# Peptides against a protein of PDB entry 5FRP: the designs that were tried, part 72

Target 1, 225 residues: chain A of PDB entry 5FRP
Amino acid sequence: VEWTESIPQIIATREDISKELNQALAKTFIDSDPRVRRTSVMIFNKVPVTEIWKNITNKAIYTSLLHLAREKHKEVRELCINTMAKFYSNSLNEIERTYQNKEIWEIIDTIPSTLYNLYYINDLNINEQVDSVIFEYLLPFEPDNDKRVHRLLTVLSHFDKKAFTSFFAFNARQIKISFAISKYIDFSKFLNNQESMSSSQGPIVMNKYNQTLQWLASGLSDSTK

## One batch from the design tools (peptide; made by RFdiffusion4, then SolubleMPNN)

Design b2_p16_1_s3 (from b2_p16_1 with S4E T5K K9R F16Y)
Fold by OpenDDE base, seed 4:
Structure b2_p16_1_s3 (fold): chain B 225 residues (1-225), chain A 16 residues (1-16)
Amino acid sequence: as target 1 above (225 residues)
Amino acid sequence: SELEKLARRAAAGLIY
């Protein structure tokens, strides 16, 4: 643990990380102690993306990072999902594609597919987190249409079949959610009007309001879990 | 490409 905790400082200060250090770091991602795995993931959060790409050259580290997205340990998994999504976004923004880093990019380019495949686990907590990182890091808000399309193409270009299916399902769900929210607002406005509530439509709208809320809530994870 | 068309359609459907 202590050794792993020192790695961010080393990477930040040293221009040349030895092959041996890379090999040792690779082992920390598969360590039996979740604290070690967590600390290893945190390297990607604490070290600038440019320094990571420069100094972490062992492909096994990146592959292992991606595998932790399915980690049984909840905290490590959640950290990994956020970390890899952010790292993907930062890499797209700051790292040029070169011949030298091609092999690493081949791994990093699978991050979106890796994340979208997590929907098949059918866990509400995971689903919510994946939803969050998609909007925050994978497909961030971009007012420029060309940039948005380019980013989307980049994300989709490395999807496997399952990821595509999840992508379409996600988009369909978002449309449904948007519609439900719109209806929720309309119903809320109606219910807040005394004249409307006293009308024959009052009970009907109340029922629809409750159904809409229930539907919206059903998509949310249990905060107690 | 078909992928570009798909991407554009998907982008248009994304609620930003």
Scores: peptide ipSAE 0.027, ipTM 0.637, DockQ to the pose 0.046
Fold by OpenDDE base, seed 5:
Structure b2_p16_1_s3 (fold): chain B 225 residues (1-225), chain A 16 residues (1-16)
Amino acid sequence: as target 1 above (225 residues)
Amino acid sequence: SELEKLARRAAAGLIY
């Protein structure tokens, strides 16, 4: 009897603790100390996605996570971008859409748009990171055509207008890069042939090679920054 | 839980 009587109190206490914990956690994402923000983001990396969805019920935490993608602190921003992309992918794979989690999904479904909108910052480091997480987490290689199409449709379904524009620009850039690499290879082969280099076309191809190399290099971030 | 431990650690670092 005494045990049974204690159960409601325990449940109430746990619920209160959970609520308080969620409230406290929400504050950590907007803390002035980057170390605190970093630690908060790392929760999403260290805890299984299923446990995150189960225990983090305050939507403000998810909104704040997405906001950190544009923060000034480089390390936290970079961590956040990787974390939210991975979390999106894991959520799609492991979390069922229900009535109860609908509000959280409404936020999570904006992650692709949030990431593609980062291209408008016009920062090479950010662009490279966004490129990376797109290929790794948002639109990974999938041999099954139906799954691949479904994933693509899921990603695009919640795009804003700017994200769509960035998406098309991204794809166009990838095609251009591929073409440039192909030309680089062709020019390199030509230049490695002594007979070809001694021909009238030698200097012309050398110039095109240099231009191609310069174009490719211009798309790379400064590794020293 | 691990989540709770991490959250508490994060919260402990809060600057009020």
Scores: peptide ipSAE 0.197, ipTM 0.821, DockQ to the pose 0.019
Fold by OpenDDE base, seed 2:
Structure b2_p16_1_s3 (fold): chain B 225 residues (1-225), chain A 16 residues (1-16)
Amino acid sequence: as target 1 above (225 residues)
Amino acid sequence: SELEKLARRAAAGLIY
């Protein structure tokens, strides 16, 4: 009987410890030391998504994670962008929507909007990273049409106006890139034919080839910066 | 738990 009476106190103590831990963890995400912030973000990469959802109940932690996507420290920012995208994808795949976790889902569902809004910073490195995580985590290849449409609708359902604008701009750019690559291939085939190069069209195609390469290169970040 | 270990490591980095 005494053992059973001690269980509620033990549970209460564990809940208190869990609450204190959540409060302490929330502070680490806004710590002045970038190493501390980095370590905090890495929790979302090292711990299974199911365990995170069970044990991290403080909303401020999730909100702070999203804010780190715009921080000044490059390494922490890049880690955060990858982490939040992966966490979003894993959550969609592994976490059921319940009444108890509704408030956390309201935050997590804004991750796609948060990522697409990063395009407004107009930084080539950030743009490339956002492009990468969109294809890897937000809108991965899915052969089933119904699943693909459902995923797309899920991603778009919580977009703000700015995110929608970025989404359409992104898609338009992808079409242009695809077209440029197709032209590059056609020009390359033409230039590999000696008879074609000796024709009156040879110099014209060479110029178009160079212009296409320059355009494609201008869309890529300088790997040295 | 692994979560607790990581959280403690993060918290230990807090400079008060």
Scores: peptide ipSAE 0.205, ipTM 0.836, DockQ to the pose 0.019
Fold by OpenDDE base, seed 3:
Structure b2_p16_1_s3 (fold): chain B 225 residues (1-225), chain A 16 residues (1-16)
Amino acid sequence: as target 1 above (225 residues)
Amino acid sequence: SELEKLARRAAAGLIY
């Protein structure tokens, strides 16, 4: 009987501890030390998505994670961008939508919009990273048409106006890149043929090749920066 | 749990 009477207190204490832990964790995301913020982000990388959803119940943590995508500290920002994209994808794959987790999903569903909004910073490194995580996590290759459409609709369903604009711009850019790459390949084949190079078209194709390369290169971030 | 360990580590960073 005495043992049973202690259980509610223990449960209450554990809940309090859990709450306190969540509150403490929330503070770490806004800590002045980038190392602390980095460590906080790494929780989302090291802990399975199912356990995160189970144990991280403070909405502020998720909101703060999303805010770190625009952080000044490069390493933390880059880590955050990759982490949140991966977390989004994993959540879609592994976490069911329930009444209990609805409020968290409302935040997580804004990750795509958050990422696409990063294009407005107009930073080549950020743009490249966003491009990468889009293809890797947000809109990965999916041969099944229905699944692909469903994923796309899920991603777009929570876009703000700016994200939509960025989305269309991104897609337009990808089409252009695709054409440029195709041309690059064609020109390369032409240039590798000696007979073709000796023709009247040789110099013309060489010029177009160089222009294409320059255009492609201009869209890439400097790896040294 | 791993989460608790990481959270504690992160929280410890607030104290120092």
Scores: peptide ipSAE 0.203, ipTM 0.830, DockQ to the pose 0.019

Design b2_p16_1_s4 (from b2_p16_1, 6 letters changed)
Fold by OpenDDE base, seed 3:
Structure b2_p16_1_s4 (fold): chain B 225 residues (1-225), chain A 16 residues (1-16)
Amino acid sequence: as target 1 above (225 residues)
Amino acid sequence: DKLEKLARRAAAGLIY
């Protein structure tokens, strides 16, 4: 633990990290103590993305980070999911693709697939977290359509079959939510009109309004599976 | 090509 906690400062101070240090760091990601694993993941949060790419060259570190997304220890898993999503986004924004870093990019490019595959666990908390990191880091708000499409192409280009299936389910759910919100607005407008509310349709629309609200309240956390 | 078409359709349907 103490050794791992010193790594951020070492990376910040030194221009390069030795092969031996990388190998030692790789071992901390698979340590039996969840505190050690947690501290290891935190390196990716404490060190700038550019410095991580520069100094962490052992592929096993990145692979191990991705594996922690399915960690049995809840706290470590949750931290890992947030960390890897953020790291992916930061890497796309700040790291150029070169011949030298190609092998690391091959791992990092699988992060979206890794995250979308978590929906198959069918855990409500995991699903909620994955939903959150998708909107925060993978597919962030982007008003420019071309930029948004480009990001999507990047995300999808390395999907496995299962991730694609999850993606389609996710999108289908989004469409349903959008439709429900639109209906909620329409019903709200109708019910806010006194004449409409007093009509024969008033009770019918009120019922649909309540059903829509109930669906929105319960359905947002539904699994994609 | 197919992936691009998919991405374009998906982008149009995304909710932020």
Scores: peptide ipSAE 0.031, ipTM 0.703, DockQ to the pose 0.053
Fold by OpenDDE base, seed 5:
Structure b2_p16_1_s4 (fold): chain B 225 residues (1-225), chain A 16 residues (1-16)
Amino acid sequence: as target 1 above (225 residues)
Amino acid sequence: DKLEKLARRAAAGLIY
């Protein structure tokens, strides 16, 4: 743990991170202690993306980072998912594609597929987190149409078949949620009107309101878990 | 070609 905690400072201060240091760092990502793995993931959050790409040249580190997205330890997994999504976005924005970094980019370009494939685990907490990182990091709101299209093409161009299926399912779900929210609002407005509530439609709308709420709630993770 | 069409359609609708 202490050694891994020192790595961000070392990366920030040393221009020449030795092959040995990269190898040692690679081992920390697969350490049996979740605290060590957590600290290793945090390196990607504490060190600027440009310095990571410059100093972390061992492809095994990046591969291991992506693997932690399916880790059993919840905290490490959640941290990893957020970290890799953010790192992907930062890399797209700040790192040029060169011949020298091609092998690392081949790994980083699989992050979107890795994230979309997490939907197949069928876990509500994971699904919610993946939804969040998609909107925050993978496909953020971009007012420039050309930039938005380019980002989307970049993300989709490295999808496997499963990721594409998840992508379409995700989009379909968002439309359904949007529709349900719209209905919820309409029903709420109706129910807040005393004249409407006293009408023959009052009980009918109340039932639809409750059904809509139940459907919306069923898609949300338990905040206590 | 299919990906480009998909991306353009998604981007135009602000629905990814």
Scores: peptide ipSAE 0.029, ipTM 0.714, DockQ to the pose 0.044
Fold by OpenDDE base, seed 1:
Structure b2_p16_1_s4 (fold): chain B 225 residues (1-225), chain A 16 residues (1-16)
Amino acid sequence: as target 1 above (225 residues)
Amino acid sequence: DKLEKLARRAAAGLIY
């Protein structure tokens, strides 16, 4: 009987330890040392998503993770963007929505909006990274139409106004890029034909080809920065 | 250093 009565106290003590641990962990996400913040973000990469949801119950940790997407320290920011996108995808795949985890889901459901809002920073490196994580984690290629639509609706259902604007701009950009690539191919085919190159149109097409290449290149980040 | 140790300890506690 006394042993059974000690079990709730042990559970309560473990819960208290868990609470203290969560509180301590929350502080590490806002630490002044970027190395500490980096280490904290890495927890989400090293620990299975199911264990994170089970053991990290403090909302402040998830909120702080999302805030690091706008971190001044480049390495921490880049790590955070990849981490939160992956975590979002894994959560959708592995974590059921319950009444108990509703409050955490409310935060996690804002990850897509958080990521799309990064386009407003107007940084090419950030844009490239956001493009990458969208296709890898947020809106991955899915051959099943119903699953694809469901995922899309899930992502969009929590967008703020700015995220929607970014989403539409992103889609418009894809169309423009597709068109530019098509023109690049057409011009390349023309220029590879000797008869066409010797024609009066040769120099004109060469100029258009170069303009198309410059336009395509302007959308790419400098890999050296 | 203390916070990094804490973060590592927290990470270890989440894994185990």
Scores: peptide ipSAE 0.032, ipTM 0.674, DockQ to the pose 0.017
Fold by OpenDDE base, seed 2:
Structure b2_p16_1_s4 (fold): chain B 225 residues (1-225), chain A 16 residues (1-16)
Amino acid sequence: as target 1 above (225 residues)
Amino acid sequence: DKLEKLARRAAAGLIY
């Protein structure tokens, strides 16, 4: 743990991280102690993306990072999912594609597929987290249409078949949720009107309101788990 | 809180 905690400082102070250091760092990502694995993931959060790309040249580190998305330890997994999504976004924004970094980019370009494939685990907590990182990092709001389309095409260009299926399912779910929220708002407005509530439609709308709430709630993860 | 977050995401219109 202590050794891994020192790595961010070493990367910041040394221009050339030795091959041996990269190999040692790669081992920390597969360490039996989840604290070591967590600390290893945190390197990607503590060190600027440009310095990571410069100093971490062992492809096994990046591959191991991606594998931690399916980690059994919940805290490590959650940290990893956020970290890789953010790292992907930062890399797209700050790192140019060169001949020298091509092999690393081949791994990094699989992050979107890795994330979308997590939907197949069918865990509500994981699904909620993946939803979040998609909107925050992978496909953020972009008012410029050309930039938005370019980002979308970049993300989709490395999708596997399963990721595409998840992508379409995700979009379909968004539409359904949007519709349900719209109905929730309409029902809420109706229920806030005393005359409407006193009408013959009052009980009917109340029932629909409750059903809509139950449906919306069923798509949310349990905050206690 | 979760419902609010969901609503905000839906309202943002980030449907692809």
Scores: peptide ipSAE 0.025, ipTM 0.580, DockQ to the pose 0.151

Design b2_p16_2_s1 (from b2_p16_2, 8 letters changed)
Fold by OpenDDE base, seed 2:
Structure b2_p16_2_s1 (fold): chain B 225 residues (1-225), chain A 16 residues (1-16)
Amino acid sequence: as target 1 above (225 residues)
Amino acid sequence: EIPKLIQEQLEKLDKL
């Protein structure tokens, strides 16, 4: 653990990391102790993306990082999902594609597919986290249309079939959420009108309002659990 | 096949 904790500082000093150090680091991602795995993932959060690409040249490290997205240990998995999404976004923004880093990019380019495939686990907490990282890192709000389209095409260009299916399902859900929100607003306006509430439709709209709220809430993980 | 949990969410709203 102590050794792994020192790695971010070593990388940050911009010294060339030896092949041996890369090999040793690769082993920490598969360590039986979740604390070691967590510390290893944190390297990607603590070290600037440019320094990671420069100093971490062992492909196995990147592959192992992606595998931790399906980690049994919840905290490690959650950290990994956030880390890999952020790392992907930062890489797209800051790292040029070269002949030398091509093999690493081949791995990094699979991050979006890896994330969208997590929806097939059918876990509400995982789904919520994937939703969050999509909006924050994979497909962030971009007012420039050309940049937005380019980013979208980049994300989609390495999807497998399941990722595409998941992507479309996600988008369909977002449309439904938007619709539900619109209904919620309409019902809220109705319920705030005393004359409307006193009508025969009052109880009916109240029921629909409650159902709409329940549906909207069902898509949110219980933050208390 | 779409993810089951997403499918369930989609189907539940259609009943509103």
Scores: peptide ipSAE 0.622, ipTM 0.942, DockQ to the pose 0.857
Fold by OpenDDE base, seed 4:
Structure b2_p16_2_s1 (fold): chain B 225 residues (1-225), chain A 16 residues (1-16)
Amino acid sequence: as target 1 above (225 residues)
Amino acid sequence: EIPKLIQEQLEKLDKL
């Protein structure tokens, strides 16, 4: 653990990390101790993306990072999902595609697919987290249409079949959420009108309102879990 | 195959 904790400083100060250090670091991602794995993931958060790409040249490290997205240890998994999404976004923004880094990019380009495949675990907490990182890191708000389209195409270009299916399902759900929110607003307006509530439609709308709320809430993980 | 949880969410809304 202590050794791994020192790695961010080493990466920040050294231009070249030895092959041996890369190999040692690779082992920490598969360490039996969740604390070691956590610390290893944190390297990607603490070290600038440019320095990571420069100093971490062992592709196995990146592969192992992606694998931790399915980690059984909740904290490590959650950290990994957030980390890899952020790292992907930062890489797209800051790292040029070159001949030398092609092999690493081949791995990094699979991050979106890896994330969208997590929906097949059918875990509400995981789904919520994946939803979050999609909006925050994978497909962030971009007012420039060309950039937005380019980003989208980049994200999709390395999808496997399951990721595509998940992507479309996700988008369909988002449309439905939008619709539900619109209905919620309409029902809320109705319920806030005393005359409307006193009408024969009052109880009906109240029921629909409750159903809408229940549906919206069903997509939210219990924060106590 | 659509992820089951997402599918369930979609199906429930169709009933609203």
Scores: peptide ipSAE 0.621, ipTM 0.943, DockQ to the pose 0.843
Fold by OpenDDE base, seed 3:
Structure b2_p16_2_s1 (fold): chain B 225 residues (1-225), chain A 16 residues (1-16)
Amino acid sequence: as target 1 above (225 residues)
Amino acid sequence: EIPKLIQEQLEKLDKL
């Protein structure tokens, strides 16, 4: 653990991280101690993306990072999911694709697929986290149409079949959410009108309102868990 | 195959 904690400083101070250090770091991602794995993931948060790409050249490290998205340890998994999504976004923004880094990009380009595949775990907490990182890091709001399309195409370009299916399902759900919110607003307006509430439709709309709220809430993880 | 949890969410809304 202690030596792993020193890695960010080493990366920052040394231009040439030895092959041996990369190999040692790779082992920390598969360490039996969750604290070691956590610390290893944190390197990707503490070190600038440009320095990571420069100094972490062992592809096994990146592969291992992606595997931690399915980690049994909740904290490590959650950290990993956020970290890899952010790292992907930062890489797209800051790292040029070169011949030298091609092999690493081949791994990094699978991050979106890896994330969308997490929906198949069918865990509400994981789904919520994946939803969040999609909006924050993978497909952030972009007002420029060309940039938005380019980003989308980049994200999709390395999807496996399951990721594509998950992507379409996700989008379908988002459309449904939008529809539900629209209905919620309509029902709310109706319920706020006393004349409407006194009508024969009053009870019907109230029921639909409650159903809409219940559906919207069902997509949210229980904060108490 | 669609993720089951998402599928369930989609199906529930269709009932609204």
Scores: peptide ipSAE 0.623, ipTM 0.943, DockQ to the pose 0.855
Fold by OpenDDE base, seed 5:
Structure b2_p16_2_s1 (fold): chain B 225 residues (1-225), chain A 16 residues (1-16)
Amino acid sequence: as target 1 above (225 residues)
Amino acid sequence: EIPKLIQEQLEKLDKL
């Protein structure tokens, strides 16, 4: 654990880390101690993306990072999902595609597919986290239309079949959420009208209002778990 | 195959 904590400083100070150091670092991602795995993931958060690409040349490290997205240890998994999504976004923004880094890009380009595949775990907490990183890192708000389209095409270009399916399902759900919000607004307006509430439709709309709220709430994980 | 939880969410709202 202690030596792993020193790795960010080493990476930041050295131009080239040795093959041996890369190999040692690769082992920390598969360490039996979750604290070691966590510390290893944190390297990607503490070190600038440009320095990561420069110094971490062992592709096994990147592969291992992606595998931790399915980690059983909740804290490590959650950290990994956020880290890999952020790392993907930062890489797209800051790292040029070259012949030398092609093999690493082949791995990094699979991050969107890896994330969208997590929906098949059918875990509400994981789904919520994936939703969050999609909006924050994968497909962030971009006012420039050309950049937005380019980003979308980049994300989609490396999808597997399951990722495409989950992508479409996700989008369909978002449309339904929008619809539910619209209905919530309509029902709220109706319920705020005294004449409407006194009508025969009052109880019916109240029921639909409650159902709409329950559906919207069901998409949110319990933060206490 | 659609992810099950997403499918369930989609199906529940169609009843509103």
Scores: peptide ipSAE 0.623, ipTM 0.943, DockQ to the pose 0.823

